# Peptides against a protein of PDB entry 6RGO: the designs that were tried, part 134

Target 1, 392 residues: chain A of PDB entry 6RGO
Amino acid sequence: MALKLLGFNQDATCFSVISSNKGVTIYNCDPFGKCFELEKSTSNDEELDFLVEMLFSTSLIAVVDKTIGASKRKKLKIVNTKRKATICELTFPHEIMDVIMNRKIICVVLKSDQIFVYDISCMKLLRTIDVRGEKLKSTSKFRNSEAVGDIGVRVSLSTDNNSILCYSSYSKSDKENAPLNDIVVFDALKCIQINVLPAVHQSNIVCIACSPDGMLMATASEKGTIIRVFKTIDTENDEPILVNEFRRGSRPSRISEMKFNHDNTLLACVGESDTIHIFALPVTTTEADANEDDTLQQSSHSLSSSINGLQYISKGLANRFGKIIVSKIPTQSQQRHVAYIKIPENAKYRIGFPKDTTNTIHICGEDGNYLVYSIPRNEVGPCTLVKSNTFD

## One batch from the design tools (peptide; made by RFdiffusion4, then SolubleMPNN)

Design b2_p10_3_s4 (from b2_p10_3, 6 letters changed)
Fold by OpenDDE base, seed 1:
Structure b2_p10_3_s4 (fold): chain B 392 residues (1-392), chain A 10 residues (1-10)
Amino acid sequence: as target 1 above (392 residues)
Amino acid sequence: SLEELLKEKA
């Protein structure tokens, strides 16, 4: 049967899948098992497509039926899984492309490049962000709406209550085909723009991850060869701070998902390649905790020796055209993965980091495998399989 | 209610 993966929830306690015969199924990770099912409403042999976002381990899910021919692609349903009941239904002017949430906010991304920001507690609209309208204020022509291929506005939201929203925006360019290569950092609660990171890649951004605390963000372009990590809020001399530049590979390959672990020490990426890559982030030693455990310093030195070569290249070179170009870290200073997982070729996988075990990663595949891996701490190498389950 | 679901412990 064809499975389609929807992904993990925020804390990787559950994941959701589409089964062609059953509809949407949600699995619990531990103990492993089916915890919810949304039955198919139609007997038609149409390929099912859904968006499903779960609020942690709660009974709250957001659902969009994206099935072709369904008049439902503009409808967001908030469902109570325990009652199997729709609590709220919202209808949008355009097709819903993405939905993201935390305990405070729901963001809805439309095919019109609009982001609707809601207070989750009452479903009150707080803000409509018009990414195209922001571009127009900068003299940039509309892209013809017909070329809305696989390139649209990408979003990521912090899982904490600070509700930091990162989204891709159009660069200030007189070119008709300006890329979606700027990032805006937005306080979704206050509805204030905090920061703008111009031209973080040369091509369109296709993947964004925000850290759980909203202090870091990772970005990848259509090439998927380089991942950049930035501070979200902090700036140096009013310029964006590039913290890390990671090399996934030399061959172009789409990155479909990236995630930080709970303590911001690891960044994982998955996509069309046969490999999940896990990168180590420099631990910002807050000076306060440096006093106690002298014994743990020796093992961290082997990973830190690769980190010490990252000079903070804070200086965006303003080119002769007044465009701030994010300084590229020299290719020699580009870090590789510290850990990896091999996955079947052409199998789509999703990733999740559990909250309680920072060195564990959950993965699930359209091959029907749910796998738990241990991430090596002191060596560069493969992750170790700890647990496996199957689903259909 | 939405508020009741938001109060569910993970």
Scores: peptide ipSAE 0.320, ipTM 0.893, DockQ to the pose 0.578
Fold by OpenDDE base, seed 2:
Structure b2_p10_3_s4 (fold): chain B 392 residues (1-392), chain A 10 residues (1-10)
Amino acid sequence: as target 1 above (392 residues)
Amino acid sequence: SLEELLKEKA
């Protein structure tokens, strides 16, 4: 049967899949098993398409039926999985492209490049962000967006209560075809724009990940060769702080998903390549005030690999049009993965980091494999398979 | 309610 992966929840305790014959199934990771099933409402041999976002291990899911007709693709259902009941139904003016949530906020992304921000507790609309509207002082017609591939607004939300929303925006170029290569950082609770990162890539941003605490964000363009990690809130001289630049590969390949682990020490990426890449982030040693006392000599030789974070003060090359382009870190300073997982060619995989174990990664494939890997700490190499389960 | 679901511990 054809499986379509929907992804992991925020803490990788569950993942959701579409089965062509069954509908939507949610699996628990530990103990492994089905925890919820949404039956196919239609007897038609139509290809099932759904958005399903689960709120952690709760009985709250957001569901969009994308399978049949323009009317269903505009409906968000909030479902209690324990009661098998729709709690709320919202209808949007345009097709729903994405839904993200945490314990405070639901964001709904529309095909119109609008982001609707809701208070999850009462489903009150807090803000409508019109990503085109800042550009639409020009009378340019709705281009029939049928022909240009799946280039839309991308979003990521912090899993914490701070509810930092990162979204891709159009660069302020007077060109009709301005790329979606700016990032806006938005406080979704206060409905305030915190930061704007201009031209973080040369082409459209196709993948964004926010850290769980909302302090970091990772971005990838259509090329998928370079991943950039920025601070979300902090700026240096009103310029965005580039923390890391990672090289996924030399060949272009679309990145479909990126995730940080819960302590911001690892960034994983997956996509159209045969390899999941895991990158190490520099541990910001908070100088915990070493109160003097406790003598425990655990000479953990932390190989402080002196990755002298050359603060490349990216003197933004003011391009001839006065825009700060994020200067490329010299290719020599581009970090490679510290760990990897080989996956079958053409198999779509999704990734998740469990909360309790910062050195493990959960992955699931459209091949029906749920896999848990251990990430090596002290060596560059393959991850070790710890657990395997199958689903259908 | 939505509020009851949000009180469910993960």
Scores: peptide ipSAE 0.091, ipTM 0.808, DockQ to the pose 0.543
Fold by OpenDDE base, seed 4:
Structure b2_p10_3_s4 (fold): chain B 392 residues (1-392), chain A 10 residues (1-10)
Amino acid sequence: as target 1 above (392 residues)
Amino acid sequence: SLEELLKEKA
């Protein structure tokens, strides 16, 4: 039977799937089992297409039925899974492309490159972000380029209450075909732009992950060869801080999903390749722990070694095209994965990090496998399978 | 209500 993966919830306690025969099913991860089922609204042999976003392990889901004609693709339903009742229904001017939420905010991405930001508590519209309108302010030419294919605004939201929204935006380049290669960092609660990361890739951004705390963001382009990790809020000399640059591979391969673990020590990525890659992030030593051990008075003498200050002449080549974030990381020193999982070729997988076990990853496949892996801490190698379940 | 659902402990 054809399964379509919708993904894990924010804490990887549940995952959702579309079964061609049943409709939407939500599985609980531990104990493993069905926790909710939404039957298909039609008896027709139409390919089932849904968006489902679950709010953690709560009975709150957002559902978009994309199976039935252009009208329902514009409807968001907020459903109580315990009551099997629609609590709220919203209709949008355009097709819904994505829905993301946390305990404070729900964001709805439209095919029009608009992001509708709601207060989830009352479904009050806080902001409409018009990514196309921002482009039109920067680029004088209205191309009614219907986005040919799967290129649209990508979003990620922090799972915490700070509600940091990262989204892809059009570069300010005067090119008629400006790529979606800028990132905007947005406080979804205050409805303010916090930061803008210009030209983080050379091509359109197709995957974004925000850390649970919203302090880090990972980005991947259509090439999926390089993953960049940035600070979201902090800047250095008004320039974006590149924390890491990871090499997934040399061969182009689309990344469909990235996730940080809950302590920001790991970044996982999955996509069209036979491999889930897990990268280690440097532990940011918070300055707090540095203060205790300074008591050892050892009077080691002032050897004034004259380190010749090599004046790195920052030749600011202000090229006429928007400031491309030049990686300061040499291509040879690009970090590889620290761990990996082999997955079946052509099987789509989704990933999630459970909150309580920072070195455990949950994965589920369109092959009907739900798998729990342990991530090695001190060695580079394969993850160890800890638990497996099947679903249909 | 939405508020009741948001009060559900995960």
Scores: peptide ipSAE 0.343, ipTM 0.899, DockQ to the pose 0.570
Fold by OpenDDE base, seed 3:
Formats: sequence, structure tokens, C-alpha cells
Structure b2_p10_3_s4 (fold): chain B 392 residues (1-392), chain A 10 residues (1-10)
Amino acid sequence: as target 1 above (392 residues)
Amino acid sequence: SLEELLKEKA
């Protein structure tokens, strides 16, 4: 049977798949088993395509039927899985490209480069973000949407109640074909723009991850060779917004998904390559709990020394050209993965981090494998397989 | 309701 992966929920307690014969199936991770099935509405041999987002371990799912020929590509259904009932149906002017949610907010991304932000509790529209319309205000000509294939607005939302939305935006360059290489950070609850990160890559951004707390954001371009991690908010202390730059590889390869773990210590990435990469993030010790005097002189050779080279970007040029956030981090300071998982080259995989175990990663494949790996803490190496299950 | 589903314990 052909399987298509939809992905894990926010806490990696469940994952969703499309089966050509059954429709949408949701699996529970522990104990492993089917928890919900959405039957195929059509007897036709049409290739099934769906968006399905599950709200944590709740009975709430968002569903979009994207099957070829279906007029339903513009319809969002909110479904109660326990009742097998549609609670709400919304129709949009354009095809739905993505749906993301937390306990407060649903964001719906359209093919028109619009983001509709809803209060999930009542499905009230809070904001329409027109990523194109913002570009028009900056005098830059549009890419005609028709000619640009698989490149659209990318989004990520914090899983917490702060509801920090990160999205890709068009560069303010007067070029007709301006890339989607800016990032906007948006408070989805207050409906305010917090920050704008211009030109975070040279090419279009194809993957974004927000940390669970909304304090960090990771980005990857079409090249997928470099992953950048940014603070979402400018700190008063003139600290660099760019906190890390990771090298996934030397060869171009699409990154399809990135995720932070629940404590912001790890970033995982998956895509078209034979390898899931896991990177260690610097623990930002918030100074607040530093009062316990325990003199463990563990020689944390603070890698702080390598960031000091960026001091001499003279104050004078900052005013005319928008914040050059991407100072070229010397290629020597690019960190590699600390851990990895080998996967089949021809199988698409999705990733999730469970809440209760910060050194565990859940993965699932279109090959029908659900796998749980332990991540090494003190050494660079392969992850250890802890649990495996199969699904159809 | 949507609110009831949001209150479901994980």
C-alpha cells in the first residue's frame, strides 16, 4: 500500500498517515496503536492528498482534503475524532497550502501568500496577513504566483500559549523575482509584528521551525546545506540575533522538516537525504537561577570566544542598509551535528520530540516504520534504537 | 464544542 506521512502532533504522542485504501489514520505512539481513522470519501483510484493537524493528544483535528480534482482544497474542517463529527467548516478564497495550530491559535496558509490567524476557541478571525500586500507597500514587484512551482510562504508556530508565529516574507529588493528570504516574527495573540529578519538566506526559505517557547527560530533555504538559528526577539544587551549556524552537509538537499526539543537544547532536521541530523544548541542560562553557589569548576571551555570576531561591523553602515543580520559567520565556526540517524534514501521520514524525554526522538517513515531513538548526550555519534513498530 | 476539545487532557 502507498503510505504518505502527514507528521507528528506537537508533543509527538501521535502521528498521522494517509493510506491509499483507508484514508487518514492517526496512530498513538505509546502504547502504539490506531487511535483514529478517517475513511476515504471517494471510491476512485485518485491519489489521496490531505493536510491533517492534530491538537496534541486531544480529539481536535484540522483536515483539508487536497485530493486531485477535489473542490475541497479551499475547505478547512475542524473534526472531533471521538464523535467522528465536523464541528466547524471554513471556506477560503484560495487553496490551503498549510495549517498549523496550538491551544490558542490556528494559522491557515493560502496559495495567495495570505496567512489567516484564528482564535481556535471560537474560530474568530484575528488577522489576515498578506505577505504579498506587505511587499507591494515596499514598491517591489510580485512574482506572478502561477509560474513559481513549489515555493510558497512557510510558517511555524510556537507550541506554547505565547503563540509566536514565524513566517517567510519577500525581500524588499526591487527585483521582480525577489526571494522569500526574509523572516517575520509575529505575536499571533496580540496581532503585532515583533521582529523582521531580512535576507537570512541567499535563496528562498523552504523550512522554518519555531521553538516550543517561541524564543528561538531555525531556518533552511532551498540549498539545505546551512541551518541558521535566531532569537525571535531582540534582547536589550546587544546580543547577536543569530545564535547558531549549523552545517547539515556539503551537497544541496531539501530539508522538509525541522523541530526543536521541548527544552531548546536540540534541533533535528529531516528531508531528502539518507540522514536525520541532530544539533546541540547552547544552553542560554538565564541569569535568574545562578544564586546556588555550587563551585563545580567544570571547565566549560565556553565556545564564547569564537563569536567575538564580529565586533568590528562599524555602527555607521547600519542605518542605510537594513540590519545585516547575516554577517558571514566564518565557515570554520559552522557546527556539525552531534547525533544522527540513518534512514532509507527513498523513504520520506517525519520527526517529533516527546515532552517527557528530552534525549528521545520519534521518527516515522513512508516505509511503515515507527522508530524511537535515544540521542547520545556526551559523545558525537549515531542515535540508539530503543523501540520499533510497524504500521500499514 | 471547540472549547471542550481544548480542555481535554492529553
Scores: peptide ipSAE 0.090, ipTM 0.805, DockQ to the pose 0.599

Design b2_p10_4_s1 (from b2_p10_4, 6 letters changed)
Fold by OpenDDE base, seed 2:
Structure b2_p10_4_s1 (fold): chain B 392 residues (1-392), chain A 10 residues (1-10)
Amino acid sequence: as target 1 above (392 residues)
Amino acid sequence: SKFEDVEIVP
């Protein structure tokens, strides 16, 4: 049977799949097993397509049936899984491309490059963000941008209550084909733009991950060779702070998903390649004022690999058009993965970080494997398989 | 039930 992965919930306690014969199934990770099923609404042998977002380990799911016709693709259902009831149904003017949520906010991304921001508690619309409309203030022509392929607005939301929304935006170039290579950082609760990171890549951004606390953001372009990590809110001299630049590989490969762990020490990356990459982020040792006294000789040999944070003050090389482009970190200072997982070639995988175990990663594949890996701390190498389960 | 019940009042 063809499985389609929908992904993990925010804390990787559950994952969602589409089974061609059953519809949507939600699995609990520990103990492993089915926890919810949404039956196929149609008797037809049509290829099932759904968006399903689960709110943590709650009874709340958002569901979009994309299987049949233009009408269903515009409907968001909010479902209580305990009651097995639709509690809200919203209809949008355009096809729903993505749905993300936390305990405060639901964001709905449309094919029109609009983001609808809702208060989850009452499904009240807080804001409509028109990512195209911000571009049109510079150029009057509605090109029929037949969005050539899968290039649209990408979003990520912090899993905390601060509800930091990061989204891709069109660069303010007078070029008719401005890339989606700017990032906007938005407070989804206050409906305020906090920051704008211009030209974070040379091509369209295809993947964004916000940290759980909303303080960091990872970005990848269509090339998928470089991942950049920025501070979301903090700026230095009105310039974006580039924290890390990671090299995934030398060959172009699409990144489909990135995730931070819950303490912002790791960033995982998955996509079309045979390898999940895990990168280490520098632990900002808050100088806790070590009050002198307590003698506990925990020889934390923090391998402070003195990656001297060369604050490459990216003097934004003003391109010939006076725009600050995020300067590339020198190739010698590009960090590689600290850990990896090999996956079957052409298998689509999703990733999630559990809250309670910062050095554990959950992965699931369209091959029907749910796998738990331990991430090595002190060595660069493969992750160790800790647990495996199968699903259908 | 292991899951938190979330009430939405639309």
Scores: peptide ipSAE 0.384, ipTM 0.916, DockQ to the pose 0.718
Fold by OpenDDE base, seed 5:
Structure b2_p10_4_s1 (fold): chain B 392 residues (1-392), chain A 10 residues (1-10)
Amino acid sequence: as target 1 above (392 residues)
Amino acid sequence: SKFEDVEIVP
C-alpha cells in the first residue's frame, strides 16, 4: 500500500509517515526504528490524510485528521505519545491547512488564510493573523477558496526560542487577484510584525523555509526555478536584503520543502524533480581581529576560491504600479548547487538536517527508504550514502 | 522510546 510522508521533526531525529494499514507511524532516526503508532480510528477504505507536527524528540505531537469525509479536519489534537492521551483539543471555524511548532509556539494555518498563534505551555491564543483582512478592507469579494487550488498561505517558524514566523501575504495591489508574493516576518512571542518583503517573486510563493535562528529565509514560487534567500530582520535603506539567488533548474518543478542546516551554511530543496539540491550560503567570516604575532610561514597554497560575496543590492525596479519587484539577480550571477542527491522521479521525499552533523542530510521517501548522506565540503558533486534503512 | 515526557497543563 502507498506510504505518505509527513516529514522530519525540527532536528531530524524523527520522521512521521502515514501507513495505509496502521495510520500514523513515527520513526526514530538513530537508532533506526518505530517509536510511536497512532492507529486508524475508521474501518473505511478512505485514503488516509493527516497533519502531524512533532515537538523535537518529545512525547508531544499535534495531529489533524484530514481524511476526506472526516468531520475532524477542523480539530487539532495535542497528544502525549507516551501516555497515548489527548492533552488538548481545539476546534477551528475552518479546515486546518498546516501546523508548525517550536518549544514556545504553535501556529495553526486555516483554509481562511488565518494564522492562529498559541503559547504551547498553556495553549493560550496570543494572536489571530488575518492574511486576507488587510485585503478585505479594500475588496468585498471573498474569493471562493474552492476555485483557488493548492495555493494558500505558507508559513515557516524558526526552531529556536526567538520564534520568528515567516508567512506569505497578498501583495497590496488593487487587483482582486493579487498573488501571495509578499513575505511578512513576525515575532510570534511578542506578536509584533518585524519586517515586510514585498513581491519577492512574480507568482505565488509555494515554499518558505526559515533558518533555525530565524535570521534567514528562503522562498520559492510556483515555478521552482529560482530560490531566493533574504535576511529576515535586517534591512538596508528600508529595502529587503537579498543574500543569495539560487538556480534549482531551467525546467519548472514544484519545490515541496526547503531546509537550512543548523549553522546556516547550507540550504537544501526537494520537490517533484529527480534531484535534491544543496546550495552553499556565504559564511560571513567575522573578521576576527588579526592579532599580529605568530610568523609560522607554512606555505599551504589554500586556493582562495574568491567567493566574491558581491552583496547584490537589489535595485527594486518600480513597476508601472509603483511596486518594488525584487530585481532578479542576473542569470550569470545565479549560483548552482554545490551538492546533489538523485532520487526516484515518482517518489516524494522529505529532508532534514541533524543538529550535531552540519555536513549530513537525512532524507526519507514514500518508497520506504530512510537514507543518510554525507555532503561534500571541497568538491561540487553527488552526496555519499552513509546509511540506509527501510520502513513499511 | 527516546521521547521525553512533556506535560502541558491544559
Scores: peptide ipSAE 0.051, ipTM 0.741, DockQ to the pose 0.663
Fold by OpenDDE base, seed 3:
Structure b2_p10_4_s1 (fold): chain B 392 residues (1-392), chain A 10 residues (1-10)
Amino acid sequence: as target 1 above (392 residues)
Amino acid sequence: SKFEDVEIVP
């Protein structure tokens, strides 16, 4: 049967799939097995398409029926899986492109480049972000939405209660064809823009990941050759907001998903390539004032890759030309993956990091494989398969 | 039930 992957929940305890004959099925990862099914509402042999976002290991799912010909593409259903009941239904002016949530916030992304931010507890609208309206304030030229093809606003939300929302925005360039290559960082609870990262790539951003704590974000462009990791907030210490640049590969390949692990030590990416890449992040030791004098000279050769090449462009000119955040990091300082998983080229995969095991990754494929891998800590190499299950 | 029951009151 044709399977379509919807992805893992935030803690990788469950994943969702579309089965052509059954509709939406949710699987539990451990113990492995089917835990919920949303039956197909239509008898027609129409290609099923759904958005399904599950809130952690809860009874709550958000569902959008995107099946061809359905007027339902503008409808968000909030469903209790335990009761098998729709709690509420929201109708939007435009097609729903994405839905993301945490324990506090639901964000609904429309084809109109609007983001609707809701308080999940009462489904109250907190904010409408109009990414085009922000562009119109910065650029005199309206792009008609129809000409943009598959390139829309991308979003990621922190899984914590801080609810840091990262989204792609249009560059302030007077070009009619301004790319979606800016990032806005938004406090979704306070409804305040906290940062703007201009021109983080040369082309449109197609993938964004926020760290669980909202302190980091990762971005990839249409080329998918370079992944950049940024701090979401400027620290007082004038530290560079760009913390890492990773090379996924030399050949262009679309990245469909990126995720941080729960302790911000790893970033994984998956897409159209035969390889899931896992990158190590520098552990920012917050120096907690543990005064304990214990002189263990563990020569952690911190490969302080001296990012010496950030010439101090003097503070004075930064006010007129938006913060040039992306100085060309020399191609020599681009870190490679520390670990990888080989996957079939013709199968779409999704990734998830379990909360309790920081060195474990969950993956699932449209080939019907659910796989658990161990990530090597001390060596660069392949991940080790720990568990395998199949689903239909 | 293995799942946390979440109540939303719209």
Scores: peptide ipSAE 0.383, ipTM 0.917, DockQ to the pose 0.700
Fold by OpenDDE base, seed 1:
Structure b2_p10_4_s1 (fold): chain B 392 residues (1-392), chain A 10 residues (1-10)
Amino acid sequence: as target 1 above (392 residues)
Amino acid sequence: SKFEDVEIVP
């Protein structure tokens, strides 16, 4: 394909793409246009592959060239886009699989199931998390489980300064092929484990989203039929708190990306399906703001009444083997989307939520479309297209 | 440029 999507930055003010003829291009969302370009270093007709993570609307990007040779796939470049200069280059022992950042932290995920946590201000290594080594401490048999295909450690980082890192870990099962179905919640600044959510799915976790404030996480397995939302830090009787269980669909389909909006009221998901799904989260009304105008309450009640019935605090059943099983929310209590966007079949899309407009979503496709949609507030239905642009 | 200039001192 002529275009490959890399995604939006944290506040959806920019998105990055790979163009086969040009290299990496970064687009500004508003006003729409090219804002930065990394030229192709090679004249060869080789398929370009990059990781690019941009720090908000800043001059800072992290870049990994995955196109040619095992050596390049192990190099992280930190680039100042305003100066067009590499600030630093880090070399890792293994291929880089993912890079995530906020204003405090860079996390680098390796094919070895290691997570390197850096202080962004000085590129000092704070922690190496060895997800395989954690499994080895719990299980006597090291199989050299070469990561079979696309299944590896998944990560998400809060966009705030609290720097809550959520990552997938291997379950303590005596099975030779323990799935990546546990979640660890980690304070990336203090380098401490905060929480562990065991067996949040029956199969490997392939997608994680952390809320901007780090208080919520969403998880999806390789089945992609159910999305679960948990509290990250809070526990009830040392058990994980399941806040929501959403049904994306009845057919298996890979979820490639999930994102919360900036006020934790919406969760969007995209993947291999023809539909972007948007789910409503229960607004925790803090009792304090209940004192202003009575008149707006009547229209919000219809959506909220569907949410209030789902305070099934599903007490984890400790089974006879001391495994906390996240109790399944009854299938009748599984919430559907409140809004959706239809996308072309076989087109890869990425999603982003702008900070200033909580009911707006940005999407971009490998079809060269950048689209802005309005999300309906009081009705279940399609999103309304507000703005469209094209890119190449 | 409307972008915030961020310096890293490695």
Scores: peptide ipSAE 0.376, ipTM 0.914, DockQ to the pose 0.699

